# Ledger of designs, part 2: peptides against a protein of PDB entry 7SFY

Target 1, 41 residues: chain A of PDB entry 7SFY
Amino acid sequence: ELFNLESRVEIEKSLTQMEDVLKALQMKLWEAESKLSFATC

## One batch from the design tools (peptide; made by RFdiffusion4, then SolubleMPNN)

Design b1_p8_3_s3 (from b1_p8_3, 6 letters changed)
Fold by OpenDDE base, seed 3:
Parts: sequence; C-alpha cells; structure tokens
Structure b1_p8_3_s3 (fold): chain B 41 residues (1-41), chain C 41 residues (1-41), chain A 8 residues (1-8)
Amino acid sequence: as target 1 above (41 residues)
Amino acid sequence: as target 1 above (41 residues)
Amino acid sequence: SLLEKLKS
C-alpha cells in the first residue's frame, strides 16, 4: 500500500466532513429533545 | 414538529453508525501513518 | 457529496 501526503489530506478531509455531519445531527437531536414536552389530559 | 421515542431511537442509531465509521477510518489512518517509512538512498 | 447533503 502506498501512503503519501495527498492521500492523507484527502482522508482527513473526509473525516472532517463526517465529524461536521455528526455534530449537526447531535445538535438537532438536542434541540428536538429540548423542545419535547409531556402530553397532558 | 413531532418528536417521539421512535424517531429518537432511529436518529440515535444513525449517529452510532456514523460514529463507528469515523472510528474505523481514524484507526486505518493511524495504521497507515504508523506503517509509513522514510525513503532512503 | 452525500455528507455535505446530510449536513445541509
């Protein structure tokens, strides 16, 4: 296997993108849970 | 917006999957860097 | 990319 700066940079870019998506989803989950209220009679 | 247990569980499943992929990629990046050696004359 | 679409 060949590993050089080019491949490393590309992989790290992908990792960063996934991290950003994860953070966005976590934030939206938190928002949804924060806005959740109990049903009442 | 409606938020219930079903949607929460599904979102959390997706988050877990993304986290697992991230971890796998990070591990493989580490392995690649660990196996990298300098060229010599 | 798919990831960018998910983020947006």
Scores: peptide ipSAE 0.068, ipTM 0.569, DockQ to the pose 0.054
Fold by OpenDDE base, seed 4:
Structure b1_p8_3_s3 (fold): chain B 41 residues (1-41), chain C 41 residues (1-41), chain A 8 residues (1-8)
Amino acid sequence: as target 1 above (41 residues)
Amino acid sequence: as target 1 above (41 residues)
Amino acid sequence: SLLEKLKS
């Protein structure tokens, strides 16, 4: 395989993109938990 | 929206899955860099 | 799996 600067940049962009999605999902999870209401007897 | 245990588990599974992909990409990047050969004059 | 293929 060939590794060059352009290839590295593309991979880093993909990593950043996925990290952003991860953060978004983590935030959504936190939000959902924060709004969770438990049933009362 | 409704938050329940099943929903939480599904989100956590998705997070874990994406983290695994991130790790794989990071490893690939490291591997590519480690194998990088520079041109000589 | 796709993940394993990516790692290899």
Scores: peptide ipSAE 0.056, ipTM 0.571, DockQ to the pose 0.050
Fold by OpenDDE base, seed 5:
Order: structure tokens, then sequence, then C-alpha cells
Structure b1_p8_3_s3 (fold): chain B 41 residues (1-41), chain C 41 residues (1-41), chain A 8 residues (1-8)
């Protein structure tokens, strides 16, 4: 394998992207939980 | 949309999985950086 | 992007 500065930057960008997705998912989870309704009669 | 306990658990499991991948990638990045070689003549 | 898909 060949590793250079460009490869490192690419990997770090991918990491950042994944972190952003995680944050988005966490926000969606919070919203979903806030809207959770319980069974009622 | 329908949200319940099972859905929440599923989402949280997915989040955990993504976090695990992130950690793995970070470790790989560190290893790659440690093995980086510079051009020599 | 995946992020944008999640936001939509």
Amino acid sequence: as target 1 above (41 residues)
Amino acid sequence: as target 1 above (41 residues)
Amino acid sequence: SLLEKLKS
C-alpha cells in the first residue's frame, strides 16, 4: 500500500463525514423520542 | 411514521456500529501515519 | 451524500 499526504487528507475527510452523519442520526433519534406516543385507550 | 421501543433500540445499535467503525478508522489512520515514508533519493 | 439523504 502507498500512503501519502493526499491519502491522509482523504481519510480524515471521510472521518469527518461519518461524524457528521452520526450527529445527524443522534438529532433524529432525539426528535423521534420526543414524539413517541404511548398506547392509550 | 411509527416509533416504538424496538425502533429506538435499532437506531441506537446502528449508532454504536458507526462509532465502532469510526474508532477502527482512526486506529488505521494512526497506523498509516506511523508508517508513512518520505521521498528519498 | 448520505448526510443529505438523512436530512430529507
Scores: peptide ipSAE 0.069, ipTM 0.571, DockQ to the pose 0.051
Fold by OpenDDE base, seed 1:
Structure b1_p8_3_s3 (fold): chain B 41 residues (1-41), chain C 41 residues (1-41), chain A 8 residues (1-8)
Amino acid sequence: as target 1 above (41 residues)
Amino acid sequence: as target 1 above (41 residues)
Amino acid sequence: SLLEKLKS
């Protein structure tokens, strides 16, 4: 089994992409909730 | 456009899954790097 | 799911 700089860089790129997607989804969730209205008596 | 509790729960479930995957990948990266050796003079 | 497969 080999692990080198190229492998590390590739894994870190994937992690960065996943973090960006997470941030985007969290922002979308916040925006969606900001539009959510509740009935009040 | 509708947004309700079920939609919010589903989005949050997806976010939780992504965070779990991120943690797993970060752990794998750490373990891989811990095995990486460097030549010393 | 794809995410579960990636986690495993």
Scores: peptide ipSAE 0.062, ipTM 0.572, DockQ to the pose 0.055

Design b1_p8_3_s4 (from b1_p8_3, 5 letters changed)
Fold by OpenDDE base, seed 5:
Structure b1_p8_3_s4 (fold): chain B 41 residues (1-41), chain C 41 residues (1-41), chain A 8 residues (1-8)
Amino acid sequence: as target 1 above (41 residues)
Amino acid sequence: as target 1 above (41 residues)
Amino acid sequence: DKLARIKS
């Protein structure tokens, strides 16, 4: 399989995208936890 | 939408999975770069 | 794009 500058850039872009998704999900998790309510009598 | 311990754990597991993929891809990138050959005359 | 869909 060929590996050149173009393919390297593509891989790095994909990595960046994944990192962005990770950050977004972490933020969502934080928000969800923040809004969590506990049952009260 | 409900948020409970079970859903939180699921989200965290997903995050971990993504992180694992990230690491794997980074390693693959490194390997690819390591094996990159330059054209010679 | 799969990742984009997940993010959205």
Scores: peptide ipSAE 0.146, ipTM 0.599, DockQ to the pose 0.054
Fold by OpenDDE base, seed 2:
Structure b1_p8_3_s4 (fold): chain B 41 residues (1-41), chain C 41 residues (1-41), chain A 8 residues (1-8)
Amino acid sequence: as target 1 above (41 residues)
Amino acid sequence: as target 1 above (41 residues)
Amino acid sequence: DKLARIKS
């Protein structure tokens, strides 16, 4: 397989995008949990 | 929107999967870079 | 972009 500068840039860009999505999902989870209403009788 | 235990479990499972993919891609990047051959004349 | 769609 061939690895060059373009390949590295592409992979690092993908990693950054995945990190951004992870952070967004973590924030969404926190927001959802903060709004969670517990079961009541 | 509705948030319950099942939703939380699903989101946390997805987060774990994304973290695993991130780690795998970072390792692949390291391996690729370690094998990188630079241009020569 | 699949990731962008997930983020939004």
Scores: peptide ipSAE 0.141, ipTM 0.603, DockQ to the pose 0.055
Fold by OpenDDE base, seed 3:
Structure b1_p8_3_s4 (fold): chain B 41 residues (1-41), chain C 41 residues (1-41), chain A 8 residues (1-8)
Amino acid sequence: as target 1 above (41 residues)
Amino acid sequence: as target 1 above (41 residues)
Amino acid sequence: DKLARIKS
């Protein structure tokens, strides 16, 4: 498979999408951890 | 939904997988670009 | 796509 403009654009698009998902997951993790509390007795 | 150890581990596992895929795609892009050549006449 | 579903 020859590398061309179409291939590059497609890969970059996928990378951007992956990055967006990663950021979303990181935010969710941060929010979950920030809301963590401990039960005390 | 309460945040617990199971949830944290699951999210971190997903993040790791996403990161691995990202790295693989970045490597493929780099390799493709590094192999790029121009036809000359 | 799959990634879009995960993000949403």
Scores: peptide ipSAE 0.144, ipTM 0.601, DockQ to the pose 0.052
Fold by OpenDDE base, seed 1:
Structure b1_p8_3_s4 (fold): chain B 41 residues (1-41), chain C 41 residues (1-41), chain A 8 residues (1-8)
Amino acid sequence: as target 1 above (41 residues)
Amino acid sequence: as target 1 above (41 residues)
Amino acid sequence: DKLARIKS
């Protein structure tokens, strides 16, 4: 395999995108749990 | 939408999978850069 | 882009 500047940029771009998705999912989870009711009636 | 235990488990599973991929990509990047040579000849 | 789909 060959590693160059373009390869590094591509990997770092993918990492950034995945981090953004992770943040979004974590926020969705937080909001969902915040709205969850434990009412039994 | 409806949020229940199954929904929470699904989201958390996705988060875990993405974190694993992030770790793998970061490790690959580190190894690639570690092996990169700055030789000019 | 599958990541974009997940984010949206």
Scores: peptide ipSAE 0.146, ipTM 0.602, DockQ to the pose 0.052

Design b1_p8_4_s1 (from b1_p8_4, 5 letters changed)
Fold by OpenDDE base, seed 4:
Structure b1_p8_4_s1 (fold): chain B 41 residues (1-41), chain C 41 residues (1-41), chain A 8 residues (1-8)
Amino acid sequence: as target 1 above (41 residues)
Amino acid sequence: as target 1 above (41 residues)
Amino acid sequence: SELKKKLE
Protein backbone atom coordinates (compact mmCIF):
# COMPACT_ATOMS: atom_id res chain seq x y z
CA GLU B 1 0.00 0.00 0.00
CA LEU B 2 1.00 3.56 -0.64
CA PHE B 3 1.10 6.04 2.20
CA ASN B 4 1.31 9.74 1.56
CA LEU B 5 0.19 13.04 2.98
CA GLU B 6 -3.37 12.54 1.77
CA SER B 7 -3.63 9.21 3.54
CA ARG B 8 -2.20 10.61 6.76
CA VAL B 9 -4.54 13.56 6.73
CA GLU B 10 -7.53 11.33 6.10
CA ILE B 11 -6.64 8.97 8.93
CA GLU B 12 -6.05 11.85 11.31
CA LYS B 13 -9.37 13.33 10.31
CA SER B 14 -11.07 10.03 11.07
CA LEU B 15 -9.33 9.83 14.43
CA THR B 16 -10.44 13.31 15.34
CA GLN B 17 -13.98 12.54 14.27
CA MET B 18 -14.11 9.43 16.41
CA GLU B 19 -12.63 11.28 19.36
CA ASP B 20 -15.39 13.82 19.05
CA VAL B 21 -17.98 11.07 19.05
CA LEU B 22 -16.38 9.45 22.06
CA LYS B 23 -16.51 12.72 23.94
CA ALA B 24 -20.14 13.12 22.98
CA LEU B 25 -20.95 9.66 24.29
CA GLN B 26 -19.08 10.39 27.49
CA MET B 27 -21.09 13.54 27.91
CA LYS B 28 -24.31 11.66 27.31
CA LEU B 29 -23.33 9.11 29.90
CA TRP B 30 -22.52 11.82 32.39
CA GLU B 31 -25.76 13.62 31.71
CA ALA B 32 -27.77 10.45 32.06
CA GLU B 33 -26.09 9.53 35.32
CA SER B 34 -26.47 13.02 36.68
CA LYS B 35 -30.20 12.82 36.10
CA LEU B 36 -30.56 9.35 37.52
CA SER B 37 -32.61 9.05 40.65
CA PHE B 38 -32.25 6.16 43.03
CA ALA B 39 -35.03 4.40 44.80
CA THR B 40 -34.92 4.90 48.53
CA CYS B 41 -36.92 3.72 51.45
CA GLU C 1 -35.73 9.68 29.28
CA LEU C 2 -35.15 6.76 31.57
CA PHE C 3 -31.65 5.78 32.57
CA ASN C 4 -30.94 2.43 34.14
CA LEU C 5 -28.28 -0.21 34.32
CA GLU C 6 -29.06 -1.46 30.82
CA SER C 7 -28.59 1.99 29.36
CA ARG C 8 -25.34 2.53 31.21
CA VAL C 9 -23.96 -0.80 30.11
CA GLU C 10 -24.91 -0.15 26.51
CA ILE C 11 -23.29 3.27 26.46
CA GLU C 12 -20.15 1.94 28.09
CA LYS C 13 -20.05 -0.86 25.55
CA SER C 14 -20.29 1.66 22.74
CA LEU C 15 -17.53 3.74 24.29
CA THR C 16 -15.29 0.73 24.55
CA GLN C 17 -16.03 -0.26 20.98
CA MET C 18 -15.15 3.17 19.69
CA GLU C 19 -12.00 3.26 21.77
CA ASP C 20 -10.99 -0.02 20.18
CA VAL C 21 -11.55 1.42 16.73
CA LEU C 22 -9.57 4.52 17.64
CA LYS C 23 -6.67 2.41 18.80
CA ALA C 24 -6.86 0.38 15.62
CA LEU C 25 -6.73 3.52 13.53
CA GLN C 26 -3.81 4.82 15.54
CA MET C 27 -2.01 1.56 14.94
CA LYS C 28 -2.75 1.73 11.24
CA LEU C 29 -1.37 5.23 11.12
CA TRP C 30 1.76 4.15 12.93
CA GLU C 31 2.20 1.14 10.69
CA ALA C 32 1.74 3.20 7.58
CA GLU C 33 4.22 5.81 8.73
CA SER C 34 6.72 3.19 9.77
CA LYS C 35 6.62 1.69 6.30
CA LEU C 36 6.83 5.00 4.52
CA SER C 37 9.90 5.47 2.43
CA PHE C 38 11.21 8.86 1.50
CA ALA C 39 12.64 9.84 -1.81
CA THR C 40 16.31 10.63 -1.63
CA CYS C 41 18.92 11.77 -4.02
CA SER A 1 -18.38 15.84 12.70
CA GLU A 2 -20.99 13.89 10.83
CA LEU A 3 -20.92 11.07 13.33
CA LYS A 4 -21.18 13.46 16.25
CA LYS A 5 -24.20 15.07 14.65
CA LYS A 6 -25.97 11.72 14.62
CA LEU A 7 -25.52 11.44 18.36
CA GLU A 8 -26.63 14.96 19.18
Scores: peptide ipSAE 0.117, ipTM 0.594, DockQ to the pose 0.055
Fold by OpenDDE base, seed 5:
Structure b1_p8_4_s1 (fold): chain B 41 residues (1-41), chain C 41 residues (1-41), chain A 8 residues (1-8)
Amino acid sequence: as target 1 above (41 residues)
Amino acid sequence: as target 1 above (41 residues)
Amino acid sequence: SELKKKLE
């Protein structure tokens, strides 16, 4: 088992990517909920 | 474009899954770094 | 990212 700077950088890049996707999903959820309207009669 | 409770639940489940993966990756990174040792002569 | 592109 070897760990070096390149491996660390790769893991951190993956984490950053996942965080970006999380933020995007949260924004989409907020947008969807903000557009939700109740039924009217 | 329809948004309902089922869609919201699905998005929130996906967010939870991604957060769990993020936590796991962060723990793995910490473990790897904790095991990192400097070269010795 | 590839994952973000799937959300588009």
Scores: peptide ipSAE 0.107, ipTM 0.584, DockQ to the pose 0.054
Fold by OpenDDE base, seed 2:
Structure b1_p8_4_s1 (fold): chain B 41 residues (1-41), chain C 41 residues (1-41), chain A 8 residues (1-8)
Amino acid sequence: as target 1 above (41 residues)
Amino acid sequence: as target 1 above (41 residues)
Amino acid sequence: SELKKKLE
């Protein structure tokens, strides 16, 4: 098992990408909820 | 475009799953870095 | 990112 600077950079890139996806999902959820009608009477 | 309770639940499940993956990646990064030798002289 | 584009 070898860890070097290159490996760390790759993992950190993956982390950043996952964070970006999380933010996008949260934004989509908020936008969807903002358009949800509370009462459908 | 239709948003309902079922859609919200699915998005929230995805968010939770992404958060779990982020945590796992962060732990792996820490463990890898803890094993990294600073000096290779 | 590739993963983000799958959600768009």
Scores: peptide ipSAE 0.113, ipTM 0.593, DockQ to the pose 0.054
Fold by OpenDDE base, seed 1:
Structure b1_p8_4_s1 (fold): chain B 41 residues (1-41), chain C 41 residues (1-41), chain A 8 residues (1-8)
Amino acid sequence: as target 1 above (41 residues)
Amino acid sequence: as target 1 above (41 residues)
Amino acid sequence: SELKKKLE
């Protein structure tokens, strides 16, 4: 394999996708935990 | 900047770290949502 | 993204 511009761009796209998923999961986690805190019973 | 072996290794480390965080967040989300399902009240 | 869809 060659470590070239195409490879770099592909890796950066993957990183961006992972970051987006991380943010989404963090938001979902916050939502779930928030609902738990709302558990008044 | 040069796209060289050092850069590649650094990016791969970042990807691995993000994957680990993704898994951890997914587990935490599952735990939180499981607790919500346990809410019997 | 495809990754996001896979994890959803």
Scores: peptide ipSAE 0.103, ipTM 0.481, DockQ to the pose 0.121

Design b1_p8_4_s2 (from b1_p8_4, 4 letters changed)
Fold by OpenDDE base, seed 4:
Structure b1_p8_4_s2 (fold): chain B 41 residues (1-41), chain C 41 residues (1-41), chain A 8 residues (1-8)
Amino acid sequence: as target 1 above (41 residues)
Amino acid sequence: as target 1 above (41 residues)
Amino acid sequence: SELRKKLE
């Protein structure tokens, strides 16, 4: 494997991108749960 | 949108899966950096 | 998560 500045930057960009997606999914989950209503007897 | 237990579980599984990938990428980055050697004069 | 805490 070859590692240099370009490789590091690219990997960190990918990590940040994935974290952005994770945040979005977390928020979607929270939104869904916050809107959830329960049927009660 | 419909949200129920199945949906919640699936979303949380996806979040966990992405987090696993992030961890792996972090470790790969760390490994690469730790192995990096510098040419010096 | 612990991962997000580390990344931030």
Scores: peptide ipSAE 0.132, ipTM 0.580, DockQ to the pose 0.224
Fold by OpenDDE base, seed 5:
Parts: sequence; structure tokens; C-alpha cells
Structure b1_p8_4_s2 (fold): chain B 41 residues (1-41), chain C 41 residues (1-41), chain A 8 residues (1-8)
Amino acid sequence: as target 1 above (41 residues)
Amino acid sequence: as target 1 above (41 residues)
Amino acid sequence: SELRKKLE
């Protein structure tokens, strides 16, 4: 297998994309929990 | 929209899965770079 | 990110 600069850049781009998705999901989770209301009697 | 414990758990599981993939990819990147050899004259 | 923008 051959590893070069192009391959490294592609992997790093993919990692960045995944991190962005993670951050977005964490934000949505926080928002959902912030809006969570509890049942009242 | 309804948010409950089940939904929160599912989102957190997905986040954990993505983080595991990220760590695996980072390890593979490091391994690839560690094995990278440079052309010689 | 573009995804964050869409979710906001």
C-alpha cells in the first residue's frame, strides 16, 4: 500500500467532517434537553 | 416533538459510536504516517 | 460547519 500527502489530506478532511457532525449532534442534544419538560401532577 | 430518556440514550449511543470511529481513524492515520518512507535518490 | 448551519 502507498501512503502519500494526498491520502493524508483526505483522511484529515474526513476526520474534520466527522468532528463537525459530532459537534452538531452535541448541540442538538443540549437543545433538546434544555427544552425537556417534566410531567406535572 | 417529544424528547424522552429513550431518545437521549439513543443519541448518546450514536455519539459514542462516532467518537470510537474517530479514534480508530486517528490511530490508522498515525500508523500510516509512521510507516511513510521518503523517496531516495 | 455547513451541517451546524442547517441545524440551527
Scores: peptide ipSAE 0.127, ipTM 0.584, DockQ to the pose 0.059
Fold by OpenDDE base, seed 2:
Structure b1_p8_4_s2 (fold): chain B 41 residues (1-41), chain C 41 residues (1-41), chain A 8 residues (1-8)
Amino acid sequence: as target 1 above (41 residues)
Amino acid sequence: as target 1 above (41 residues)
Amino acid sequence: SELRKKLE
């Protein structure tokens, strides 16, 4: 195993990308739930 | 677009899974940085 | 991260 600056940068970039996806999914969930219709009985 | 309980559950499961991966990557980063050797000049 | 802390 060899860790250097380039390796760290790549991992941090991956973390940031996954955070962006998480944020997007959270927004999608909120939007979907906002439009959820409840039983109308 | 149709949102129901099953859809919400699937999204939440995906969010949880991505959080687990993020946590794992953060641990990997910490472990790698812990072993990083600095210049010895 | 801040995002993870908010999600947890």
Scores: peptide ipSAE 0.137, ipTM 0.587, DockQ to the pose 0.218
Fold by OpenDDE base, seed 1:
Structure b1_p8_4_s2 (fold): chain B 41 residues (1-41), chain C 41 residues (1-41), chain A 8 residues (1-8)
Amino acid sequence: as target 1 above (41 residues)
Amino acid sequence: as target 1 above (41 residues)
Amino acid sequence: SELRKKLE
């Protein structure tokens, strides 16, 4: 195992990408739930 | 596009998995940085 | 998760 600037940059880049996807998924969940309708008799 | 319980569960499952990976990456970054040593003249 | 395990 070797830590250097390149490896740090790679990890930080991955973190950023995953955070972006997380935010997108959270938005999709909110949007889907906001459109949810309930039926009654 | 159709929202139902299954689709909601799928999104929430994905969110959980991505959060776990984010935490793992953050831990690895911290661990790597904690081991970083600086040289001097 | 399996993905987390791969990163550890």
Scores: peptide ipSAE 0.134, ipTM 0.596, DockQ to the pose 0.056

Design b1_p8_4_s3 (from b1_p8_4, 3 letters changed)
Fold by OpenDDE base, seed 2:
Structure b1_p8_4_s3 (fold): chain B 41 residues (1-41), chain C 41 residues (1-41), chain A 8 residues (1-8)
Amino acid sequence: as target 1 above (41 residues)
Amino acid sequence: as target 1 above (41 residues)
Amino acid sequence: SALRKKLE
């Protein structure tokens, strides 16, 4: 199998993109939870 | 917009899955880099 | 990032 600088750069770029998506989802979850109302009488 | 326990569970499950993929990719990157040979004369 | 902006 072949691995070079170009491949490393591409993989690291993909990792960064996934981290960005993770952060976005975490923020969305927090926002959703902050808007959640609980059952009351 | 609506948010309930079911939605929260689903989002958290997705986040966990993404974290697993991130970890796998990081490991693959490490393995690839460990096998990388550099140019020599 | 472009991906994060799509989710906002």
Scores: peptide ipSAE 0.141, ipTM 0.600, DockQ to the pose 0.059
Fold by OpenDDE base, seed 4:
Structure b1_p8_4_s3 (fold): chain B 41 residues (1-41), chain C 41 residues (1-41), chain A 8 residues (1-8)
Amino acid sequence: as target 1 above (41 residues)
Amino acid sequence: as target 1 above (41 residues)
Amino acid sequence: SALRKKLE
């Protein structure tokens, strides 16, 4: 295995992208729940 | 838009999968850095 | 998870 500055930067870039996706999904979940209408009897 | 228990569970499943990938990448980064050999003069 | 193990 070889590790250098370039590979570190690439991994950190991937981490950031994944974090962005996570935040987007969390926001979607929050929005969906906030718009949820509950059945009433 | 429609939100129900099934869709909530699916979103949460996706979130968990993304978190697992993030943790794996962080572990790889840590391992790579721990094995890094520095040039010496 | 299985996914994490594949990435290790």
Scores: peptide ipSAE 0.123, ipTM 0.599, DockQ to the pose 0.059
Fold by OpenDDE base, seed 5:
Structure b1_p8_4_s3 (fold): chain B 41 residues (1-41), chain C 41 residues (1-41), chain A 8 residues (1-8)
Amino acid sequence: as target 1 above (41 residues)
Amino acid sequence: as target 1 above (41 residues)
Amino acid sequence: SALRKKLE
């Protein structure tokens, strides 16, 4: 199997994309939790 | 929209799964780079 | 990132 600079760059780009999605989901989770309301009655 | 404990747990599980994949890919990248051979002639 | 924006 060949591994070259182009392949490495592609893998790193994919990793970055996954990290971005992860961060986005973490933000959404935080937002959801911040908006969570508890029963008051 | 409802947000409850079960929903939060599910989101957190998904985040954990993504992190696991991310780590696995990082390890694979390292392995690939470590095995990379350069032209010697 | 583009992906983050899509999730907003």
Scores: peptide ipSAE 0.135, ipTM 0.594, DockQ to the pose 0.060
Fold by OpenDDE base, seed 1:
Structure b1_p8_4_s3 (fold): chain B 41 residues (1-41), chain C 41 residues (1-41), chain A 8 residues (1-8)
Amino acid sequence: as target 1 above (41 residues)
Amino acid sequence: as target 1 above (41 residues)
Amino acid sequence: SALRKKLE
């Protein structure tokens, strides 16, 4: 099995993209929950 | 826009799945780099 | 997880 700079760059690129998506999802979750209200009656 | 428990669960589920993928990619990167050797000549 | 195992 061969490993080179190109392979490393590709993996790191994928990691970065997934981290960005994770952050976006976390933000959406936070925003959604912040808007959630509960009845006090 | 509506937000409920089902929506929250779905988002959290997606987050978990992506975190698992991230971990897998990180492991692959580490393993690949650990196998990388350099010439000393 | 199953997903992680598939990527290994």
Scores: peptide ipSAE 0.126, ipTM 0.601, DockQ to the pose 0.058

Design b1_p8_4_s4 (from b1_p8_4, 5 letters changed)
Fold by OpenDDE base, seed 3:
Structure b1_p8_4_s4 (fold): chain B 41 residues (1-41), chain C 41 residues (1-41), chain A 8 residues (1-8)
Amino acid sequence: as target 1 above (41 residues)
Amino acid sequence: as target 1 above (41 residues)
Amino acid sequence: SSLKEKLS
C-alpha cells in the first residue's frame, strides 16, 4: 500500500467526521449540564 | 429523559472513545506522511 | 455525516 493524495484525503475526511461527532457530543453534554437543576425538598 | 450521573458517564465514555479514534487516525496520518518519499528518476 | 447520524 502506497500513501498518496487519495489516501490522505480519505483520512482527513474521517478526521473531520470524527471531530464533528465529538463536537456534537460535547454540545449535548454541555447542554445537559447547563439545564441540570438540583432537587428541592 | 433526565440527565443524571449515568448519562454523563456514558457521554464521557463516548467522548473518550472518539478521542482515541481521532488520535489513532492522526498518528496514522503522521506516520504515512513521515515515511513519504519522492520518486526518483 | 453518516457517523453523526448514527450517534444522534
Scores: peptide ipSAE 0.109, ipTM 0.606, DockQ to the pose 0.053
Fold by OpenDDE base, seed 1:
Structure b1_p8_4_s4 (fold): chain B 41 residues (1-41), chain C 41 residues (1-41), chain A 8 residues (1-8)
Amino acid sequence: as target 1 above (41 residues)
Amino acid sequence: as target 1 above (41 residues)
Amino acid sequence: SSLKEKLS
């Protein structure tokens, strides 16, 4: 088992992609909550 | 299209899972880099 | 988590 530059680049690329998805989901959550309406009586 | 408590819980659950995976990958990267050896001549 | 298990 060996670790090299290509392996490091692959892992960091995956991390970047996951961080982008996290940010997108957080933005979606914020926008969804901003549209949340409460029942009034 | 409606947003409710269940939808919010689902999104936040997904966010938590992705954050856990991110942490795991960061730890794997750190440990892999700590084992990286350099050629010596 | 299921995601963690898939990537581990």
Scores: peptide ipSAE 0.097, ipTM 0.603, DockQ to the pose 0.056
Fold by OpenDDE base, seed 2:
Structure b1_p8_4_s4 (fold): chain B 41 residues (1-41), chain C 41 residues (1-41), chain A 8 residues (1-8)
Amino acid sequence: as target 1 above (41 residues)
Amino acid sequence: as target 1 above (41 residues)
Amino acid sequence: SSLKEKLS
């Protein structure tokens, strides 16, 4: 395969999407943990 | 929804997978660009 | 992204 502008743009688009999803998951984890409470006697 | 251990583990698993895919895409982009050549007159 | 939206 040859690298061309279209290939680069497509890969970079995918990278951006992955980063966005990663950040979203991190936020969800933080939100979930921020709502976590522990029972104490 | 309540946060629990299972939820945390599931989210962290997804995060790890996303990071792995992100790194793989970055490597593919680098490899593609490293093979890129430009025609010059 | 569509994938991000699915995770909302």
Scores: peptide ipSAE 0.109, ipTM 0.616, DockQ to the pose 0.055
Fold by OpenDDE base, seed 4:
Structure b1_p8_4_s4 (fold): chain B 41 residues (1-41), chain C 41 residues (1-41), chain A 8 residues (1-8)
Amino acid sequence: as target 1 above (41 residues)
Amino acid sequence: as target 1 above (41 residues)
Amino acid sequence: SSLKEKLS
């Protein structure tokens, strides 16, 4: 595989996207768990 | 949206997958950059 | 990203 400027830019763009998705999933998990209520019976 | 055990398990599974992909991309970037050579002219 | 938008 050829590594050049375009390759680096594309990988860095993918990294940024993955980090954004990871943070979004972490927020969704936290928000969902924060809304969880336990049975009162 | 209903949050239950299945929802939490699925989100945690997705989180793990995203973390694995992120680490793989970081390794690929580092490996590619470590092989980079500059012009000697 | 398109994937991020799907999760929103």
Scores: peptide ipSAE 0.107, ipTM 0.608, DockQ to the pose 0.056

Design b1_p8_5_s1 (from b1_p8_5, 5 letters changed)
Fold by OpenDDE base, seed 3:
Structure b1_p8_5_s1 (fold): chain B 41 residues (1-41), chain C 41 residues (1-41), chain A 8 residues (1-8)
Amino acid sequence: as target 1 above (41 residues)
Amino acid sequence: as target 1 above (41 residues)
Amino acid sequence: SRIRELLQ
């Protein structure tokens, strides 16, 4: 396997995808934690 | 900036760190969601 | 770096 422009582009695509998943999980975590404080009883 | 071995190593370190954060957030999300079902009232 | 901001 060669460390070339194609491999760099693929790695940066993966980094962007992981960053998007990270943001989604951070928002879901905030949502879940927020719902704990909104318990009605 | 050159796409060389040093840059590849740094990128893969970042990928590993992001994966670790992803796992931690997934576990925290599970914990938060689980606590919702363990409400005592 | 946006990645570093997410990791801290």
Scores: peptide ipSAE 0.093, ipTM 0.508, DockQ to the pose 0.070
Fold by OpenDDE base, seed 5:
Structure b1_p8_5_s1 (fold): chain B 41 residues (1-41), chain C 41 residues (1-41), chain A 8 residues (1-8)
Amino acid sequence: as target 1 above (41 residues)
Amino acid sequence: as target 1 above (41 residues)
Amino acid sequence: SRIRELLQ
């Protein structure tokens, strides 16, 4: 098998993208919880 | 709009699952880099 | 967060 710089860079970029998504989701979760409302019934 | 405990728990579980995947990918990246080989041509 | 620390 061959692992080269191109493959490494691609994997690291993908990891960064996933982190960005997680960060965004965490922010959305905080926003939702800040506005948290419960059913009254 | 209504945000309840069930929705919060589901989102947090999803975030945890994504974190687990990222952790696994980071480990795989380390393993690959530890065995890094380059084309000789 | 833990994930951000891992990726830094």
Scores: peptide ipSAE 0.107, ipTM 0.555, DockQ to the pose 0.199
Fold by OpenDDE base, seed 4:
Structure b1_p8_5_s1 (fold): chain B 41 residues (1-41), chain C 41 residues (1-41), chain A 8 residues (1-8)
Amino acid sequence: as target 1 above (41 residues)
Amino acid sequence: as target 1 above (41 residues)
Amino acid sequence: SRIRELLQ
């Protein structure tokens, strides 16, 4: 297969997009944890 | 919605899975770049 | 984060 600048840029964009999704999920996790109630004595 | 330990673990597992995919894609990118031919004089 | 480290 031919790999060139366009292919590299596209792959990097996809990786960045996935990182953005991961960040969003991390934030959702944090928000959920921040609201989490826990049993106490 | 109810957030508990099980939910947290599941979300963290999903995040880890996505990170694994990202790593794989990064390796693919590196491999492609390593094999990339370029025009030279 | 580890992910950000990987992407750098």
Scores: peptide ipSAE 0.107, ipTM 0.554, DockQ to the pose 0.204
Fold by OpenDDE base, seed 2:
Structure b1_p8_5_s1 (fold): chain B 41 residues (1-41), chain C 41 residues (1-41), chain A 8 residues (1-8)
Amino acid sequence: as target 1 above (41 residues)
Amino acid sequence: as target 1 above (41 residues)
Amino acid sequence: SRIRELLQ
């Protein structure tokens, strides 16, 4: 199997894109948790 | 929009799964780069 | 790595 600069760049690009998705999910989680109401008796 | 414990758990689960994928990609990148041959003149 | 630091 051949690995060259183009392949490396593509993998790094994919990693960066996934990082962006993770950041977005973490932000959404924080926002959701900030709005979470706790049950009160 | 409603956010409850089930939703939070599902989001956290997704984050964990993405983390696993990222780890796998990073490992593959390392392996590929370790095998990368540089052009020589 | 930067990515793992984001999740921690």
Scores: peptide ipSAE 0.109, ipTM 0.562, DockQ to the pose 0.116

